# Peptides against a protein of PDB entry 6TME: the designs that were tried, part 312

Target 1, 324 residues: chain A of PDB entry 6TME
Amino acid sequence: NRLKRAYIALQAWKKAFYSDPFNTAANWVGPDVCSYKGVFCAPALDDPSVLVVAGIDLNHADIAGYLPPELGLLTDVALFHVNSNRFCGVIPKSLSKLTLMYEFDVSNNRFVGPFPTVALSWPSLKFLDIRYNDFEGKLPPEIFDKDLDAIFLNNNRFESTIPETIGKSTASVVTFAHNKFSGCIPKTIGQMKNLNEIVFIGNNLSGCLPNEIGSLNNVTVFDASSNGFVGSLPSTLSGLANVEQMDFSYNKFTGFVTDNICKLPKLSNFTFSYNFFNGEAQSCVPGSSQEKQFDDTSNCLQNRPNQKSAKECLPVVSRPVDCS
Target 2, 324 residues: chain A of PDB entry 6TME as posed
Amino acid sequence: NRLKRAYIALQAWKKAFYSDPFNTAANWVGPDVCSYKGVFCAPALDDPSVLVVAGIDLNHADIFGYLPPELGLLTDVALFHVNSNRFCGVIPKSLSKLTLMYEFDVSNNRFVGPFPTVALSWPSLKFLDIRYNDFEGKLPPEIFDKDLDAIFLNNNRFESTIPETIGKSTASVVTFAHNKFSGCIPKTIGQMKNLNEIVFIGNNLSGCLPNEIGSLNNVTVFDASSNGFVGSLPSTLSGLANVEQMDFSYNKFTGFVTDNICKLPKLSNFTFSYNFFNGEAQSCVPGSSQEKQFDDTSNCLQNRPNQKSAKECLPVVSRPVDCS

## One batch from the design tools (peptide; made by RFdiffusion4, then SolubleMPNN)

Design b2_p29_2_s2 (from b2_p29_2, 18 letters changed)
Fold by OpenDDE base, seed 1:
Structure b2_p29_2_s2 (fold): chain B 324 residues (1-324), chain A 29 residues (1-29)
Amino acid sequence: as target 1 above (324 residues)
Amino acid sequence: SSEDEKYFEETAKKKREEILKKLAEERAK
């Protein structure tokens, strides 16, 4: 009996709670699991006459505990939302049995360990949110082979380089922000055919921005701030026809910020502050447009306020990185 | 940082809703 298995799983989970401040699991008593708070039942896909646990929503429950292996018995769960809790430990490998997993949200918890590779075993996964945890190590390249729509990895402890497979991703949103990613952005990034928003904020990324970024025709948000990028902005950025928010601040960029970037048709905000740019087009000057907002603070620009000193600029500007 | 947090929350919420809608549509078939 599928509901009996669910009962076993949910009772095991209740036992794995260290703290339940809102008494969310107070009614988790008895075989009627469909009445459990945060548990949602639906007709099984393979047999509409059978009721199964199809979803879990314990968002914002502030529950402390861990995910026991018995959760693998919830084989009919397609939606697993447990964000904003205090769950710790690792994601159980037994969750590989949840083959219907469609949305997996464990964001804002205390999970540790490597990337939860069990997520790679879910053939139908579309939404993966593991942000605001303590996941560490390398990002498996296989994550981008999956037909995901959204991948939230931000605010973890991921290290190493961004996999070259990123170009295979079908995701519209990918967040790398606030990790320890290093190396260059792969040139394959331009192949992300569905990409709308990508955020690299606050990593240890370096090198030149690949020209292939300009192929991201559907991107609306591109944030590469707070990294170690060098060189000039790619001229191909003029191809970002739909970009609205663009941030390159807090890097080591040099060169000239051109009209073809600042005049992008849908550009609303362009922040390139805290770099070593030594020139900008008039269209890039803050206040030059009523439709666009620019920030050129703390660069090496002449005749602009709040710029770096010559002492800071000269060593960098005089030795521009050739990205060609 | 706080602005980033808001962005991520709003973006995730929006995306979840969109994807959930798609799932619901598929289940209704």
Scores: peptide ipSAE 0.558, ipTM 0.908, DockQ to the pose 0.928
Fold by OpenDDE base, seed 4:
Structure b2_p29_2_s2 (fold): chain B 324 residues (1-324), chain A 29 residues (1-29)
Amino acid sequence: as target 1 above (324 residues)
Amino acid sequence: SSEDEKYFEETAKKKREEILKKLAEERAK
C-alpha cells in the first residue's frame, strides 16, 4: 500500500517533467518503484518487513519540470536531493506530510515564490539547502527555531531584515550571501552557540556591526563583505578565538584596524580591502606575517600602496559614524 | 537496505562537501 502511494506520486512527477535529457525517468515504469533510477527504498521504521521509498536522489539530472502535489504521498522520504535540475514553480505544501524529512536539497533549480514554509513543518529536518533559486520575500523567523545543522539560503531574492531569532539557531553553517537582505545584523547573533561559518556576502546590510559578534567563539569563517556596513570594527572581535577566515571587504568601514584583531590566534586570512580605514596596526600589514594573509587594498591608509585618493577618503573619514 | 543507507550517507556527505567548496570559492572572490 505504501509503495502504491509512492507509485502514484512518482508517476505524477514523471508527468510533470518537461525535459529529461538523461532519460532519468525512462525506467520509471510499473509498480516496482524501488527499481526506479534515483529512487531508493529501505525498510519502514515502523515495520521492517515493509519496504518504503526512503530517499530521492536526482542530483545533476538536468530535469525540467515542477513538483506536483502528489509528491506528498511519499510519506516515508527522509532524504530529498534534487539539486542541479531545472525544476520550477513552488515547493508544494503537500510535502508537509513527509514528516520524516531529514535532508532537503532543492538547490540549483528554478524555484520561485516565498520561502518554502513547508520546511518548517518537518520536525526532524537537519539540512536545508535552497540556494541558487529565485525564492523571494521575507525569511520567516521560525527557520531559526528549527534544530538545523545547516541552512543554505544564498543566491536567492530574499529581502527585508535578518530575523532576530537567528540567535536561537543551532546551525553550524548559515549562508545569507547574494540576496537582498537589508538592515543591521541582529545583536542576538552572538547567541549562535554552534556557529562555525556564517556568510553575509553581497547583500544590502548596513549599520554598525554588533559587538556581540565577538561572542562567536566557535566561528571559523565570518564573511560580511560587499555590504553597506559603517563605523569601526568592534573591539570585541578580539574574542573570535577560532576565526580562520574573516572578510569585511567592500563596505564603508572607518577607523583603525587593531592588533587585537590581526593577531587573532587562528586567523589565516583577513581581508578588509575596499573600505575607508584610516589606520592599521603593523600586524595587519600584508606581508607582516608568514602565517597570515592580509589585504588592505583601497582604504585610506597612509604609506600603503593602492589606497584611495585623499579626495575620495576625506568626505567619509572626516565624518566617522559613532557606533557606541 | 544497508547499501541504500550507505549511499544516502555518502550522498549527503558529498553534497555538504560540495556546498562548502562552493562557499569557499565565493569567499575567495
Scores: peptide ipSAE 0.019, ipTM 0.507, DockQ to the pose 0.057
Fold by OpenDDE base, seed 5:
Structure b2_p29_2_s2 (fold): chain B 324 residues (1-324), chain A 29 residues (1-29)
Amino acid sequence: as target 1 above (324 residues)
Amino acid sequence: SSEDEKYFEETAKKKREEILKKLAEERAK
């Protein structure tokens, strides 16, 4: 019996709670699991006459505890949303039995260990949100082989390089922000055919930006701020016909910021502050447009306010990195 | 930053809603 299995799973989970400040699981008593707070039932996909647990929503419950292996008994769950809690430990590999998983959100918790590879076992997964945890180690390349719509990885402890398989991703949104990723952005990035928003903020990424970024025709948000990128901005960025928000601030970029970039048709905000740019087109000057906002603060620009000193600029500007 | 946090929350919310809608449509078949 599916509901009986669900009962076993949910009672095991309740037992795994260390603290339930809002008494969310207070009514988790008895066999009627469909009445449990945060538990949602629906007709089974394989048999509409059978009621099953299809969703879990414990968002913002501030529950402290861990995820016991018995959760693998919730085989009909398609939605698992437990963000903004204090769950710790690792994601149980027994969750591989949840083959209908469609949306998995464990963001804003205290999970640790490597990337939860169990997520790779879910064939129908579309939404993966593991942001604001303590996951560490390498990002498995296989994540981008999945037919995901959204991947939130930000604010973790992930290390190593970004997999070249990123170009295979079908995701419209990918966040890498606030991790420990290093190396270059793979050239395959230009093959992300569905990409709308990508954020690299606050990593240890370096090298030149790949020219292939200019192939991201559907991108509306591109943020590569707070990294170690060097060289000039790729001329191919003129191909970002739909970009609205673009941020390259807090890097080590050099060279000239061109009209072709600043005159992008959908560009609303372009921040390239805190770099070593030594020139900019008139169209890039803050205040030059009523429709666009620019920030050129703390570069090596002449006749602009709030720029770096010559002492700081000369060592970098005189030795430009050749990205060719 | 707080601005980043707001962006992530709003973006995640929007995507979740879109995906939930798709799931609902699939289950209605």
Scores: peptide ipSAE 0.556, ipTM 0.912, DockQ to the pose 0.895
Fold by OpenDDE base, seed 2:
Structure b2_p29_2_s2 (fold): chain B 324 residues (1-324), chain A 29 residues (1-29)
Amino acid sequence: as target 1 above (324 residues)
Amino acid sequence: SSEDEKYFEETAKKKREEILKKLAEERAK
C-alpha cells in the first residue's frame, strides 16, 4: 500500500524533528496522511483510482531536525518544498527512489556536506534550489547535463572551477553567487541556449571574460560583480540584445567602456563601478539617459567624480591585461 | 546583501510558479 509507505516515512520524519515551534506536525497522527498539514495527495499517474502523496510543503515552518532515510518511501512525490527551516545533516541518498521529483527546494536550511548527488538521479527534475545552506566541495559537471529549468546554488561553500559542461545546460536561471568558485568562466557559456539570468556575484572568479558571452541573446540579467576579473570588456557584449541588468562592479577590469555596450536596446541598469576603467563613451556617463541608469564610481576616468587617485590607477592601467 | 536576497527569493518564486503550472497541465492530461 502506497499510503502505508507514506505513513511510515512521515512518522519517521516527525520523530526526526527536534523542534516544531508552530506545531506543524501536531496533526500528523493516524493513517490518513492526506490530511496531514503540509502533505498533499493526488491521483497516481499510473493508476488514477489510487491516491498517493504527490507533494510536501513545509516552507517557513522553522522546524529543526534532519531528513531520515525513510523519506525514500515517498516514491510518488513530485514536489518537495521545505525551505526556511532548520533542517541539518545531509540529503539522504534514499531519495533516489523519488523518480517523479520535479521541484526540489531545500533552500534556507542548515544542510552540510558535498553537493547532493541524489539530485542527479532524478530524470524529471526541472527546479533545483539548494541556496542558503552549507554545501561544500566541487560542483559535479553532470548537473548541467540535466534538463533543468532553474538551478539555485548561491550562498553555499562550493569551491573549485565552474564546469565546462555549463554550455550543455538548458536552464533559464543559474545562480553561483556567494560561493568560493575560482578560475575563469568557461567559453562554453555561450552555448546556453535558454539562459535568461546568470549571477556570479561574490566569488573568486578571475581571468578575462570570454567573448562567447556575447552569444547569449536571451540573457536579461548578467551579474559578474565582486570577483577578480581582469582585462577589457569583450566587444561581443554588443550582441546582448535583451540584457536589462548588467553588473561588472568590484573587479579589476581595465580599458574603455564602449558606446556599443551602453547603447544596448534593452539595457536599464549597467553598473561598472569599482574597477580600473580609464575611459567611457558619452552614452555610458551617469545621467546621460533618462531610460538607463549607469554607475561609473571608483574607476580611473578623467573628469568624473569619485574616481581613484592617479597613484592607485597608474600601476594597473599602465599594465593592461591582453585578453586577445 | 538584502538586495541579493530579495532578487533570489523573487526569482525562485516566479520560477516555481511557472514550473508548477506546467506540472499541473501535464497531470491533467
Scores: peptide ipSAE 0.547, ipTM 0.910, DockQ to the pose 0.929

Design b2_p29_2_s3 (from b2_p29_2, 21 letters changed)
Fold by OpenDDE base, seed 1:
Structure b2_p29_2_s3 (fold): chain B 324 residues (1-324), chain A 29 residues (1-29)
Amino acid sequence: as target 1 above (324 residues)
Amino acid sequence: SQAELERFEKLAEEKKKKILEELEKERAA
């Protein structure tokens, strides 16, 4: 009995709760698991006459606890959404049995350990949100081999380089923000054919931006702020025909911010403050456009307010990094 | 069941949309 297995799993989970401030699991009593708050049943895909637990939604329940291995008994779950809780520990490997997993959201919890590789075992996974946790270590390259629509990794403790397999990703949204990623953005990034939004905010990324970024024709949001990027902005950025939000602030960029970037047709906001740019086109000047917003604060620009001193600029500007 | 699969996908898409909206709010903050 599949519901019996679900009962065992859910009762084990209830026992794994340290705190349930909203008494979410108060009605988790008895064999009728389909009546449990946050538990959703549906006809099984393999047998429509059989009712199974197809979804879990415990979002914003502020539950403290952990995920017990018995959750692996929820083999029919396609939607697992438990964000904004205080679950801790690791994601159980037993969840590999949940072969129908479609959306997995454990964001805004207290999970630790390496990337939950169990997520890679789910053949039908389309949405992965593990942001706002304490996951650490290297990002497995295989994550980008998955046919995911969205990958949320931000606000964790991931380190090392971004895998070159990123170019294989079919995701429209990928967030790396507020981790410990280092190294260069892989040149393969330009192969992300479905990419709309990518966020690198607040990492330890460095080197030159790859020219291949300009191949991201569908990107609407590109945020690489608060890193250690160097060199000039690639001229190929003129190819970002759909970019609306672009942020390169708080890096170590040098060179000239060109018209072909600032005049991008869909550009709404372009922030390149807190760098070492030594020139900008008139089209890049804040206030030059009614349709676009620019921020050129704290660069090495002449005749602009709120710029770095010559003392700060000279050592960097005089030794520009050649990205060629 | 194809119909059930479509339902699951629809639900997932709705949740994804909501999460994306939240992300946008976070970016604006």
Scores: peptide ipSAE 0.021, ipTM 0.550, DockQ to the pose 0.074
Fold by OpenDDE base, seed 4:
Structure b2_p29_2_s3 (fold): chain B 324 residues (1-324), chain A 29 residues (1-29)
Amino acid sequence: as target 1 above (324 residues)
Amino acid sequence: SQAELERFEKLAEEKKKKILEELEKERAA
């Protein structure tokens, strides 16, 4: 009996709770699991006459505990949403049995360990949110082989390089922000055919921006701020026909910010502050447009306010990195 | 059934939408 298995799983999970401030699991008593708070039942896909546990929603319940291996008995779950709790430990490998998993959100918890590779085993997964945890180590390249719509990895402890397989991703939104990623952005990034938003904020990324970024014609948000990028902005950025928000601030960029970037048709906000740019087109000057906002603060620009001193600029500007 | 699958997908999409909205709010702050 599927509901009996669900009962075993949910009771095991209840026992794994260290704290339940809102008494969310107070009614988790008896065999009628479909009446449990945060548990949602639906007709089974293979037999509409059978009721199964199809979803878990414990968002914002402030529950402290861990995920026991018995959760693998919830084989009919397609939605697993436990956002903003205090769950700790690792994601059980037994969850590989949840083959209908469609949306997996364990964000804003206290999970640790390597990337939960069990997520790679789910054939129908479309949404993965593991942000705001303490996951560590390398990002498995296989994550981008999945047909995901969104990948949220921000605010973790991931390190090493971004896999070159990123170009295979069909995701519209990908966040790498606030990790420990290093190395260059892969040139394959230009192959992300469905990409709308990508965020690299606050990593240890370096090198030159690949020219292939200009191939991201559907991107609306591109944020590479707070890294160690060097060189000039690629001229191919003129290809970003739909970009609205662009941020390159807090890097080590040099060179000239050109008209072809600042005159992008959908550009609303362009921040390139806290770099070593030594020139900008008139179209890039803050206040030059009513429709666009620019920030050129703390660069090496002449006749602009709030710029770096010549002493700070000369050593860097005189030795530009050649990205060719 | 196909109809049931579509219902599950719809529910998932609704949840995803809410999460994306929250993300946008965080970015705007």
Scores: peptide ipSAE 0.017, ipTM 0.500, DockQ to the pose 0.074
Fold by OpenDDE base, seed 2:
Structure b2_p29_2_s3 (fold): chain B 324 residues (1-324), chain A 29 residues (1-29)
Amino acid sequence: as target 1 above (324 residues)
Amino acid sequence: SQAELERFEKLAEEKKKKILEELEKERAA
């Protein structure tokens, strides 16, 4: 009895609640689990005459507690949404039994430990959101072998380098922001054939930007701000035919910002402030266009307001990093 | 059934859109 297994799982979960301020689980009583608040039933995929628990939605319930291993009994769940709660501990490995998992959202909780590798076991996973938690350690390279459409990793404690396997990803959206990632962006990034948005904000990434970024023809958002990138912007960035928003601010870039970048056809916002650029094309000057917004604040530009002093600029500008 | 699978996928896509909107709001803040 599939609903009986679901009952066992849900009652175990209720017992794992430390606080339920909105009394979300108040009606979690009795065998009729399909009437439980936040529990959604549907006909089973293998037998339409059988009703099963197909989805969980406890978003914004502010529940404190943990995920017990009995949740592995919810074998028919395809949608698991528990964001904006106060769940702690680790994601139980027993969730590997949820082979129909399609969308997994545990964002904005208090989960800890390494990357939840159980997510790698789900063959049909399309959407993974684990942002705003305390996950730590290395990102497993296998995550990018999955046929995911979206991967949200931001605001965690992930460290080490970005895996080279990133080029294998079919994701349209990937967020790395506000972690502790280090090293260079892999050159394989240019192979991300479906990429629309990628965000690297606020990490410890360094080195030169790979030329292969210019191969991302479908990218609309590219944000690499607040890192330790050096060298000049790749000339191949002129190939970003669909980019709308670019942010390279708060890095250590040098060199000249070219017309080929600032005149990109779909570009609406380009921020390259707080770097060490020593020149820019006229098309890059803030206010030069009504259709595009630029920010060149705190660089080493001549005849522009709010620039760094010569004392700050000379040591860096005189020793440019060669990325060739 | 194929129909039920499509229903699950549709629901997931709707939720996905909401999450993406939240991301956009975060970036705008």
Scores: peptide ipSAE 0.101, ipTM 0.613, DockQ to the pose 0.074; fails the geometry check
Fold by OpenDDE base, seed 5:
Structure b2_p29_2_s3 (fold): chain B 324 residues (1-324), chain A 29 residues (1-29)
Amino acid sequence: as target 1 above (324 residues)
Amino acid sequence: SQAELERFEKLAEEKKKKILEELEKERAA
């Protein structure tokens, strides 16, 4: 009996709650699990005459506790939303039994441990949100082999390099922001055929930007701010025909910001402040356009306000990194 | 920052909506 299994799972979970400030699970009593707050039932996909637990939504419940292994008994769940709680511990491996998982959102919790590899076992997963947790270690390369529409990894403790397999991803949005990723952006990034938005903010990424970024024709948002990138901006960035928001601020870029980049047809905001650029085209100057906003603050530009001192600029500008 | 959080939340909600619509279509078929 599927509902009996669900009852066992949900009662085990209730026992795993340390605090329930809004009394969300107060009505989690009795065999009628479909009446439980935050539990949603639907006809089973394999038999429409059978009612099963198809979704869980405990978003913003501020519940403290952990996920017990008995949750693996919820084998019909396709939607799992538990964001903005205080759940701790690890994601149970027993969730591998939830083969219908479509959307998994455990964001804004207190989960720890390595990347939850159980997410890789779900064949139909389309949405993965694990942001605002304390996940650590390496990102498994296999994550980008999944047919995901969105991947949210920001605000965790992930380390090591970004996998080369990123080019295989079919996701439209990917966030790496506010982790501890290091190394270079893989050249395979240009192969992300469905990419609209990608965010690298606040990591330890370094090296030159790959020329292949210019192949991202569908990108509307590209944010690589607050890293350790060096060298000149790739000339191939002129190929970003649909980019609207672009941010390279707080890096160690050098060289000249070209007219071809600043005149991109859909560009609305381009921030390249807090770098070591020593020149910019007239089209890049803040106030030069009514339709576009630019920020060139704290570079090594001549005849511009709020620039770095000669003492700060000279050691870097005199020794530009060759990305060729 | 607050601005970053709002942007990420907006993106997530938009994608969730699309996925839910797809699930509804699959269940109705």
Scores: peptide ipSAE 0.049, ipTM 0.500, DockQ to the pose 0.814

